# Peptides against a protein of PDB entry 3S8F, part 259

Target 1, 157 residues: chain A of PDB entry 3S8F
Amino acid sequence: VLTLFVAVPSLMTAFTVAASLEFAGRLRGGRGLFGWIRALPWDNPAFVAPVLGLLGFIPGGAGGIVNASFTLDYVVHNTAWVPGHFHLQVASLVTLTAMGSLYWLLPNLTGKPISDAQRRLGLAVVWLWFLGMMIMAVGLHWAGLLNVPRRAYIAQV
Target 2, 166 residues: chain B of PDB entry 3S8F
Amino acid sequence: DEHKAHKAILAYEKGWLAFSLAMLFVFIALIAYTLATHTAGVIPAGKLERVDPTTVRQEGPWADPAQAVVQTGPNQYTVYVLAFAFGYQPNPIEVPQGAEIVFKITSPDVIHGFHVEGTNINVEVLPGEVSTVRYTFKRPGEYRIICNQYCGLGHQNMFGTIVVKE

## One batch from the design tools (peptide; made by RFdiffusion4, then SolubleMPNN)

Design b2_p25_4_s1 (from b2_p25_4, 15 letters changed)
Fold by OpenDDE base, seed 5:
Structure b2_p25_4_s1 (fold): chain B 157 residues (1-157), chain C 166 residues (1-166), chain A 25 residues (1-25)
Amino acid sequence: as target 1 above (157 residues)
Amino acid sequence: as target 2 above (166 residues)
Amino acid sequence: LKELLLQVYYSSVAMLLAGLLDIGA
């Protein structure tokens, strides 16, 4: 009940952010159903990181609902599914958002803009992080569905 | 300009809200699918049953491991299992193939896990509470019991065995 | 209230889809 209660405001926030992004993309010249996405500033790691975090949060949020469901939780509880879930939430959304914020914060604190090389490196870092997190999360969720236990070094699979 | 922008944003918000609701239904469907595909053969009891953890080792159905397996019908058994730091009793648990087994699991000390490999049996065991799980083993052999809830220094080595006889 | 309900609806759908994606992953 508590998780579901928190889920509603979170979803509202997520969709509001998405709406804002779509609007911004369209203002930047994006057209069509998906053209607004391409128009967003994907060359800025401060933008890319939190967006990737949000993308990772979508399945994580869905997983939260699964974990909060009594009947579904029986299948996934105390399996590798659970670590997969919170890694999407913490190590994807929170961490990527934090990483992205640094690409804004550090230049402002130092008074020096990031170089083009730093920008490119930043993009590489956040994309690689996202990719790694997705691989890990998919693996853990898959293992969980195969009944691999949490907090155990031995599994049947 | 502000009003125009606000209306435009609102339209996009409505679309994304609809998408959010759709995703919610998708998640519910996935949960339902997972339950349907992974809960077969195991029926958890929804009724709360309590026991005194301070006396469960000395008296009652959990007190004697030799009497832990009780035949309750022609092809039905109840197994009274203790999860403790750090093991299970009885160990091994011997049951016949094809019989309906009702596991009554409790703990005399701390919270443990009861995860049976090769099955979908996976429950937490709380002191003072009896966990009930119903399962029928279709294949003979050995099934390992794993503790998947941290319970102390010996947690990683806390294993049991269910032996299913032909 | 209507807007809030719509947001809740969209959020719910999104969560469901996310959940489905999570289970399907």
Scores: peptide ipSAE 0.033, ipTM 0.697, DockQ to the pose 0.063; fails the geometry check
Fold by OpenDDE base, seed 4:
Structure b2_p25_4_s1 (fold): chain B 157 residues (1-157), chain C 166 residues (1-166), chain A 25 residues (1-25)
Amino acid sequence: as target 1 above (157 residues)
Amino acid sequence: as target 2 above (166 residues)
Amino acid sequence: LKELLLQVYYSSVAMLLAGLLDIGA
């Protein structure tokens, strides 16, 4: 009981971050309802990585509500659903944020900017990571709904 | 400066707050949909019951696997199941088709899982606690019990069988 | 202040909904 109240601060954080992104995009010349998104620095892996993490975190957060629900958790608990959830939370958001942080931190610590080739490679890495993570997460959630057990190598659907 | 930036950001928060609320309703709708499509009845759970895991093998209803299946009424049975490293007792569990089965599951050692394939029975089994699950098998046959909670080196091989007789 | 109050209001609504969901109502 009261577990789902934790969702409130999380939602507040989410729209605050989104508001910050909109502000940043508009400062960079973005206009209109969606133009600010395009104005964000999508050519920088240090930016793209954590933003992709945030995008993955949205469905993960929704899943968190499911997992925290007493009745719904009965359905999904210890199924493939659970790994699907925390891969979105940890392997998507946290990991991509860490990747993005490194793309910023290492050049600053070493005093050497990343080359254009390294930048392009970095972009490829984070986008491919995101894509792979989304495919895996969707698959795991789907399998979980089909009652595929967690921590088992065999299942009858 | 930071103050101006803060105020400017707040100007956008109203819209995103509205969006967040909208998304909240979407999530609730998705939850409702999931519940409606993937929950084919809720298995009633019993009240929290405690047991001493150190003596559960020696005394009480779990001590003798031959006496694990108890008829409690017409077409009603209670099955006392132990989940242990690494298996289930009794094994197989034999129950009649169409009977209401109350599983009383506990562990003498570590935390295990009790996931019955082909059913919505899926509970964790904690030492010192009794998990209660009520289920009626409509189809005869064999149902595999899977441990879906890591319990040690033999976890992956920890299986049981429920045999439903006509 | 207006935005803060609005945020508090919506947060309260969200909390109420989350609470109801948690209770299972």
Scores: peptide ipSAE 0.012, ipTM 0.723, DockQ to the pose 0.033
Fold by OpenDDE base, seed 1:
Structure b2_p25_4_s1 (fold): chain B 157 residues (1-157), chain C 166 residues (1-166), chain A 25 residues (1-25)
Amino acid sequence: as target 1 above (157 residues)
Amino acid sequence: as target 2 above (166 residues)
Amino acid sequence: LKELLLQVYYSSVAMLLAGLLDIGA
C-alpha cells in the first residue's frame, strides 16, 4: 500500500555513503566541489569495485521507484525492463561489492599484499564488469520500453 | 581532533541528506511528467473477480471456446480467455476492428502471462482470479499473444493469436 | 541529537511525499 516509503531510507543510506566518500577524499587532500573525487584511492580494486556498484545502483534505484508505481509498473512489468533493473541492483552493486571485498579480505587473511600485477588485473576486471553491466542494463531497459517481453525468445520489434 | 572530525562528518551528511530530499522531488516530478504525457497508455483494470480453477473448464463462460466471444452491446464485446499449459483458448480469438473488447482472462492450472504484441495489453493470469483488460483494436490483422510468465516445460512455445477483422 | 532530528525531519517529509505519490499513482 505504501511501498514508495522504501525509497526514503534507501536514499538516505545511499547519500550517507556518498558523504563518507567525500569526507575520505578530503582527508586525502582533495579540495573543491569535485576535487575530493580524484583524491579517492582509484588505484585500489577493493575501493573501485563497490563504488562502481554504487554508481550502477543509482539508476537502478530510480527505476525501483518507477517499478513501485502502480500505473507505471503496468507498462514495464514482465518486460525486459525488469531484468534490467535486477542486474543493476544485484549484478552491479551486490556483485561488485562482493568482488571488492575479496580484494581486501584475501590480503588481510593471508597477511600478504597483492602484487601490482594482481592489482592492475583487478582494476581491469571491475571496470570491464561495470562497463558490461551498464551496456546490458541500458539495452534491457530500452528493449523493455519497446515492449519486448520478459521470458520470451521472440519479439515483434 | 576527533571532535572536529565528527563535526565535519555531520556537516557533509547534512548536505547530502538535503540533496537526497531534492532528488526525491526530482523523481516525483519525473513520474508526474510521465503520467501526464502517457496517460493513454494505461489500460484500466476491472473489479476483482474470483473463479474456481477446478471447474472453470467444465462450466461457466470459459467452458466453451465457441461461445467465448460475447457481444455485450453495440460494438462492445467480452472475450472469455483461458490461459493454460500450454496455450490459449479460444485460439484464434476473433474480434471486430474498432470494437471495444473486454478480455476476461483466467487460468485453470498455473500462473501464466498474457502479453499481446503491438498493444499495451500485458497482464499476469492467476488461477482463481479473473484478469480484466479493456482494449480497442484500431488496426486489422493478427496479434500474437505471448506468455511472459514461466509456467512449465512448454512455456517458451505458449502462443496465441488475436485476429482483428475489418 | 541535532543530526538525528534532521534525519527524522527529512525522512518524515520524504515519506509524506512518497505516500501522496503512492495514493496518486
Scores: peptide ipSAE 0.011, ipTM 0.739, DockQ to the pose 0.031; fails the geometry check
Fold by OpenDDE base, seed 2:
Structure b2_p25_4_s1 (fold): chain B 157 residues (1-157), chain C 166 residues (1-166), chain A 25 residues (1-25)
Amino acid sequence: as target 1 above (157 residues)
Amino acid sequence: as target 2 above (166 residues)
Amino acid sequence: LKELLLQVYYSSVAMLLAGLLDIGA
C-alpha cells in the first residue's frame, strides 16, 4: 500500500525529469522527436552518470511495484529477483548519482576543472559500471524468475 | 528566467506522460505474463494464525515430529513443520504422491525461510506466526527444503527433505 | 493548472492499476 502510494509522486517526478531533459536538449539545439537526446551533454560524466542511473531506475521501479504486489511478491520473494532489484536501485541509481555528483562537486570545491583525460576516464567508468550492473541485474532477475533462492549457495533449478 | 523555463518545460509533459503510460501497460503485460507462467499448484492459504514461539516445542501440533503428519481426509494431509536453527522437523517429511498437503510452518527461534526446490513453495517463517501453504506433489521423489532467510552461522547448512512416496 | 491536473489524473489511474495488481484482481 505504501509503495503504491509513493508511486504516484514518483511517476510525476520521473515525468518532470524527462521533460526537463527534453527541454535542455532542445535548448542545446536538438530538434525532432529524438534529436534533443543527442544534444544533451553526453561528454560530461557528471551528466551521464545520473542519467544512466535514472535509466536503471525504470526497471527497478517497476520491480518495486512487483515486489509490493501480493500475488507477484509470492513468486519473487526471497529469490535472486530481490537482489537484482536492489542492484538497480542502489548500485545503479544511487551509486551513479553519487558518482555524477562527485564529478561536479570536487572540481567546484577544489577550484580545478577536471582534465580531458579524467573526463574520458570518468565516462568510461560510468558506462562500464552501468553495463555491468545491467548484466548482473538482468541475470539476477532472470534467475529469480527461475526460482533461484536468495541467500543460498546451491540451487537445483 | 526560471519562471520562463518552468513554463516551457510544461509543454513537454504531455508527451512524456503518454509514453510513461504506455510503458506502464507494457510492464503490466509483463507482470501478467510472469503470473501466467508461475501457476505451479501452490495456493497461498495465508491466514492470520499466531502461536507462542516459546512453547511451540513443548505443546501443540509442532511438539512431536512423529505426529507432524496428520491425515485430515481422503488424500489430504496437514504437515506441521518447525523451522529452527538449524534445520527442519520432521526431517524427512514423508507424504503421499497426489495428496493435497497443507503445510503449517512456524519457528521457535528466529526468522527462517522455507523454500522447497522443484516447487514454487517459498515462504518466510516468523516466530509467533504460522505460515500456511497448500501443495500437491505430482511426482514422487525427494524434494530439498532450503532456508533462504539468514538465520545465523549455520544458515547455509540448514536443509530438510520432503519424501514423496508413490 | 491544466497540465498539473492531467498529471494528477494520469498518476491516479496508474495508482489504481497498481492497486488492482496488488490485490491480484
Scores: peptide ipSAE 0.017, ipTM 0.688, DockQ to the pose 0.034

Design b2_p25_4_s2 (from b2_p25_4, 15 letters changed)
Fold by OpenDDE base, seed 3:
Structure b2_p25_4_s2 (fold): chain B 157 residues (1-157), chain C 166 residues (1-166), chain A 25 residues (1-25)
Amino acid sequence: as target 1 above (157 residues)
Amino acid sequence: as target 2 above (166 residues)
Amino acid sequence: LLELALEVYNSSVAMLLAGLLDIGA
């Protein structure tokens, strides 16, 4: 009870973030159930990066609930499942947020806006990072369910 | 208008809360599915059992590898396994096919893993605590034991073997 | 299994209550 209860503040925060995104999208002219998503500034890597991080965090968060369950953790503990979870939480959300922050911070520190070429490169970087991370994470979770061990260089599967 | 914006945000938050609750039920269903499909084959057993790691090598059921496999009933065995830096004792572990095997695993030194390939046996082994796993091998052959918890410089080479005889 | 079910249930109730309190605040 207490273990899962600790997730409540985090979920509340997630709701606020999601609500903020929807509000922002609607302010930018988005309408309908999904139109607000398209209206978000997808041309800005400083925006795209943390949003992609959030998307990766959703399945990672679900995995967190699994890992926090004593019964389910028995199944996945010390398998490839665990590093899969880590890569979604740290290497996706945290890393992409840091990358996004960099795309905002550098122009402010240098006093120069990023060039269009730099912007396009930034977009390519964050999307490729996200794609690669999702592929790897799916693979790790799948391998974990097949009982591939963590911290071992060999597996029967 | 900050007030209007606040009200709008609250409305969206309500929607997302509802969505979250719905997803919670989906996750519960997925958890149930995972349990039903992936927890079969290994039965964790027993109450918390403690042992003195400083004497486990000198006395008790783990002290003699030749006495590690104990028949406790018809087609039922208890195997006392010691995980240490860097290996398992006994090695190999020989058990008959179709027998119910209760593994009693402990460590004299540091935390190790006991991961048996081809099975769902995967437990941590703590010094001072006995890990108990019940399993029945349906197929004869060799099953590799892998340490999946870092235990030192030789961790990557820490392997054991379970030989299941017909 | 029963313990897990109870834990999930209690956590869900807690989350619901927390959410309602947050909206009401």
Scores: peptide ipSAE 0.015, ipTM 0.739, DockQ to the pose 0.063
Fold by OpenDDE base, seed 4:
Structure b2_p25_4_s2 (fold): chain B 157 residues (1-157), chain C 166 residues (1-166), chain A 25 residues (1-25)
Amino acid sequence: as target 1 above (157 residues)
Amino acid sequence: as target 2 above (166 residues)
Amino acid sequence: LLELALEVYNSSVAMLLAGLLDIGA
């Protein structure tokens, strides 16, 4: 019971971040239920990267709840499900956030703004990374549900 | 305009909180669905039981592999399994088809895995603790036991066999 | 299953309460 309480602060953090994004989008001229999303700076890899990380974190968080469940953990523990989960959390959220941070930090540290070509390349890298991570994560979770073991070279499927 | 901004943020937080709660219930429903569809055939049995890993090989129900399979009732068996570096005992584990098998698994050395191929049996085996899993094999044949927890240099070769007899 | 149901129920209630308290706060 207590283990699942960890979901509470996580959700609180999630909706706070989402609220901040909505506020920012509306400040940028977005209106309506979804117009604020389009108003966000999607042309900036420093923004796009961590946001994509957050998007990957949503299913990862759901997986966290599954992993924290006594009965469900019995099913998924030490299967490919677990690597699928932390690839969403670490290789998606943390990595993309780090990428975004670098896109902001390096220009500021060097005093040299990124070129338009570098910006476009950065966007491509971030989106491709996200896509690849989603494909891999879905595959790993699916394999886990098919009882593919973790840390083994043999699988029944 | 800071006050106005603060008020707006609070309003957005309330909205997203409501959404988050709604999504929570969706996830709970999905968890329930997953449980209903993927937990069939495997039932955790027993409470947390502790043993001394330093003596488990010398005394007690795990000490003699020849006595590891114990009939506890009509068509009911308890199997005392040791997972060790690098194998399982008894090996093979022989059980009858259609019988309710309660596996009691522990380790004398390090943490191992007990993953039975073709089943949903998948537990970690901790020294000093007894993992209990109940399962009924419906099909005769051989089921491979795989260690899915890294346990050392021989981890990749750590296999066992369950033989289900007609 | 009962234990799981209770765990899910209790966690859900706790989260609802936390959410309501946050909204009221």
Scores: peptide ipSAE 0.016, ipTM 0.734, DockQ to the pose 0.069
Fold by OpenDDE base, seed 5:
Structure b2_p25_4_s2 (fold): chain B 157 residues (1-157), chain C 166 residues (1-166), chain A 25 residues (1-25)
Amino acid sequence: as target 1 above (157 residues)
Amino acid sequence: as target 2 above (166 residues)
Amino acid sequence: LLELALEVYNSSVAMLLAGLLDIGA
């Protein structure tokens, strides 16, 4: 019940952020149903990282609702599914948001802007991190559905 | 300019909120679908039952591992299992193939897991509570019991065995 | 089927209630 209580405001917040992004993208010259997405500053790791985190959070959030279901939880509880969920929430959303925040914070704290090389490296790091996390998360969720246990070094599959 | 921007933002917010609500219903539908297609044969079927973890080893149906397997009817058995730090009793658990087995599992000490490989049996075992799981083994052989809830330093080595006899 | 219906109902009610509380707060 508590998870479901949190889910609604979280969704509202997420879609409010999406609304802000759409508005920003359109202000930046994006047009059409999806053109505003392309107009967003994808060259800035401080932007890309949190957005990728949000994207990873979508299936994680859905999984949270699944985990909170009495009947569905029986299928996934204490399996590799749960670590998969955690890695989407913590290692994707939280971590990527933190990474993105650092790309904004450090230049502001030091007074030194990041170089182009640092920017490009940052983009590479963020995208690679996201890709790796998605692979891991999908693998863990899949393993969980195959009844691979959590907190055990043994798999029955 | 700010007022115009504000109005525009509100328009987008309204659209996305509507989408949000729609997605909420989609998620509920997906949950319902998953339940309808994947919950056939869910094992937990017992009512909440309580026991005293401080005396469960000394008296009652869990006290004697040699008497843990009780025939309750034709091709029906109840198995009283203790999960403890760090193992299971009885071990091995011997049951006949094709029989309906009701596992009554509890713990005298801390929370443990009871995960039987090759089956959908996967429950947490709480001190003071009895976990009830019903299962019929269709294939003879050995089934490993794994503790999938951290229970201390010996957690990783906490295993049991169910032997299904022909 | 009844359990499924109850689960869906419960989840829906919980989510709706959460939404209403969030708007009202």
Scores: peptide ipSAE 0.015, ipTM 0.718, DockQ to the pose 0.054; fails the geometry check
Fold by OpenDDE base, seed 1:
Structure b2_p25_4_s2 (fold): chain B 157 residues (1-157), chain C 166 residues (1-166), chain A 25 residues (1-25)
Amino acid sequence: as target 1 above (157 residues)
Amino acid sequence: as target 2 above (166 residues)
Amino acid sequence: LLELALEVYNSSVAMLLAGLLDIGA
């Protein structure tokens, strides 16, 4: 009955992180309503990866609220909707954060910066991963709403 | 200046907290809209009913597949279904078109799924518990039952059929 | 303190709405 209360701290945390991003962007010279976004270090895969993870976590979090609803869960439970949800949560946020951590950790441990080629490759990997995850997740959610079952190789539609 | 930095952070946090509240309302509205447009797909939960999974095959309404379909009233039936590794009984389940069907589903072994294609029937079946689903088939034909909960090596091949007769 | 107050207020409203949604939806 009180299941949805768990969403409150998560939402607050999410928007606090967003506040931190805005602050960082403005410290880097970004101005205006959206200029701070452009000022963030988008050339660094260690930054881009976890941020893209956060972006994927937004629809995932919304889906979490849906999944936690007793009535709406009857619609989505054990359909393709469910794997769509946790791929956003785990394969997007957690995985991209881990990827970003790697891009920070290795240079830090070795004391050697990554090459420009490695940096560009890292950016490509992170963006392609994110794009693929979004396509897959949207497809799974859509299929779930069409009553495509989870853990089955067949579907009526 | 540390003080200025803290004040700036506070200002941004206040703004985003306000935004968070707004987004909460957006999510609620979205859920409400979804519910309003998909009410036909909502299956209400029934009362908790227990059975002994160790004896359900030997005694009681699930014991004889030939007697699984019980007419309980005019154009009303109760169907006692077992989901087991790896199939359903009775199979096929034969019911008349337009009748109100109450499915009473349980398992003698492990957790299974009961997903009926072409319908909104989709429940998990737990050993020791009875899942109750009410549905009226408007169209005659065959409806496939799919297990959508992993139940073992034969899970992917676990299917049943509901035959709706005119 | 103002931040905390605002946060508590927002959280309370959110919890109330979430609870109502959970019960009523």
Scores: peptide ipSAE 0.013, ipTM 0.744, DockQ to the pose 0.032

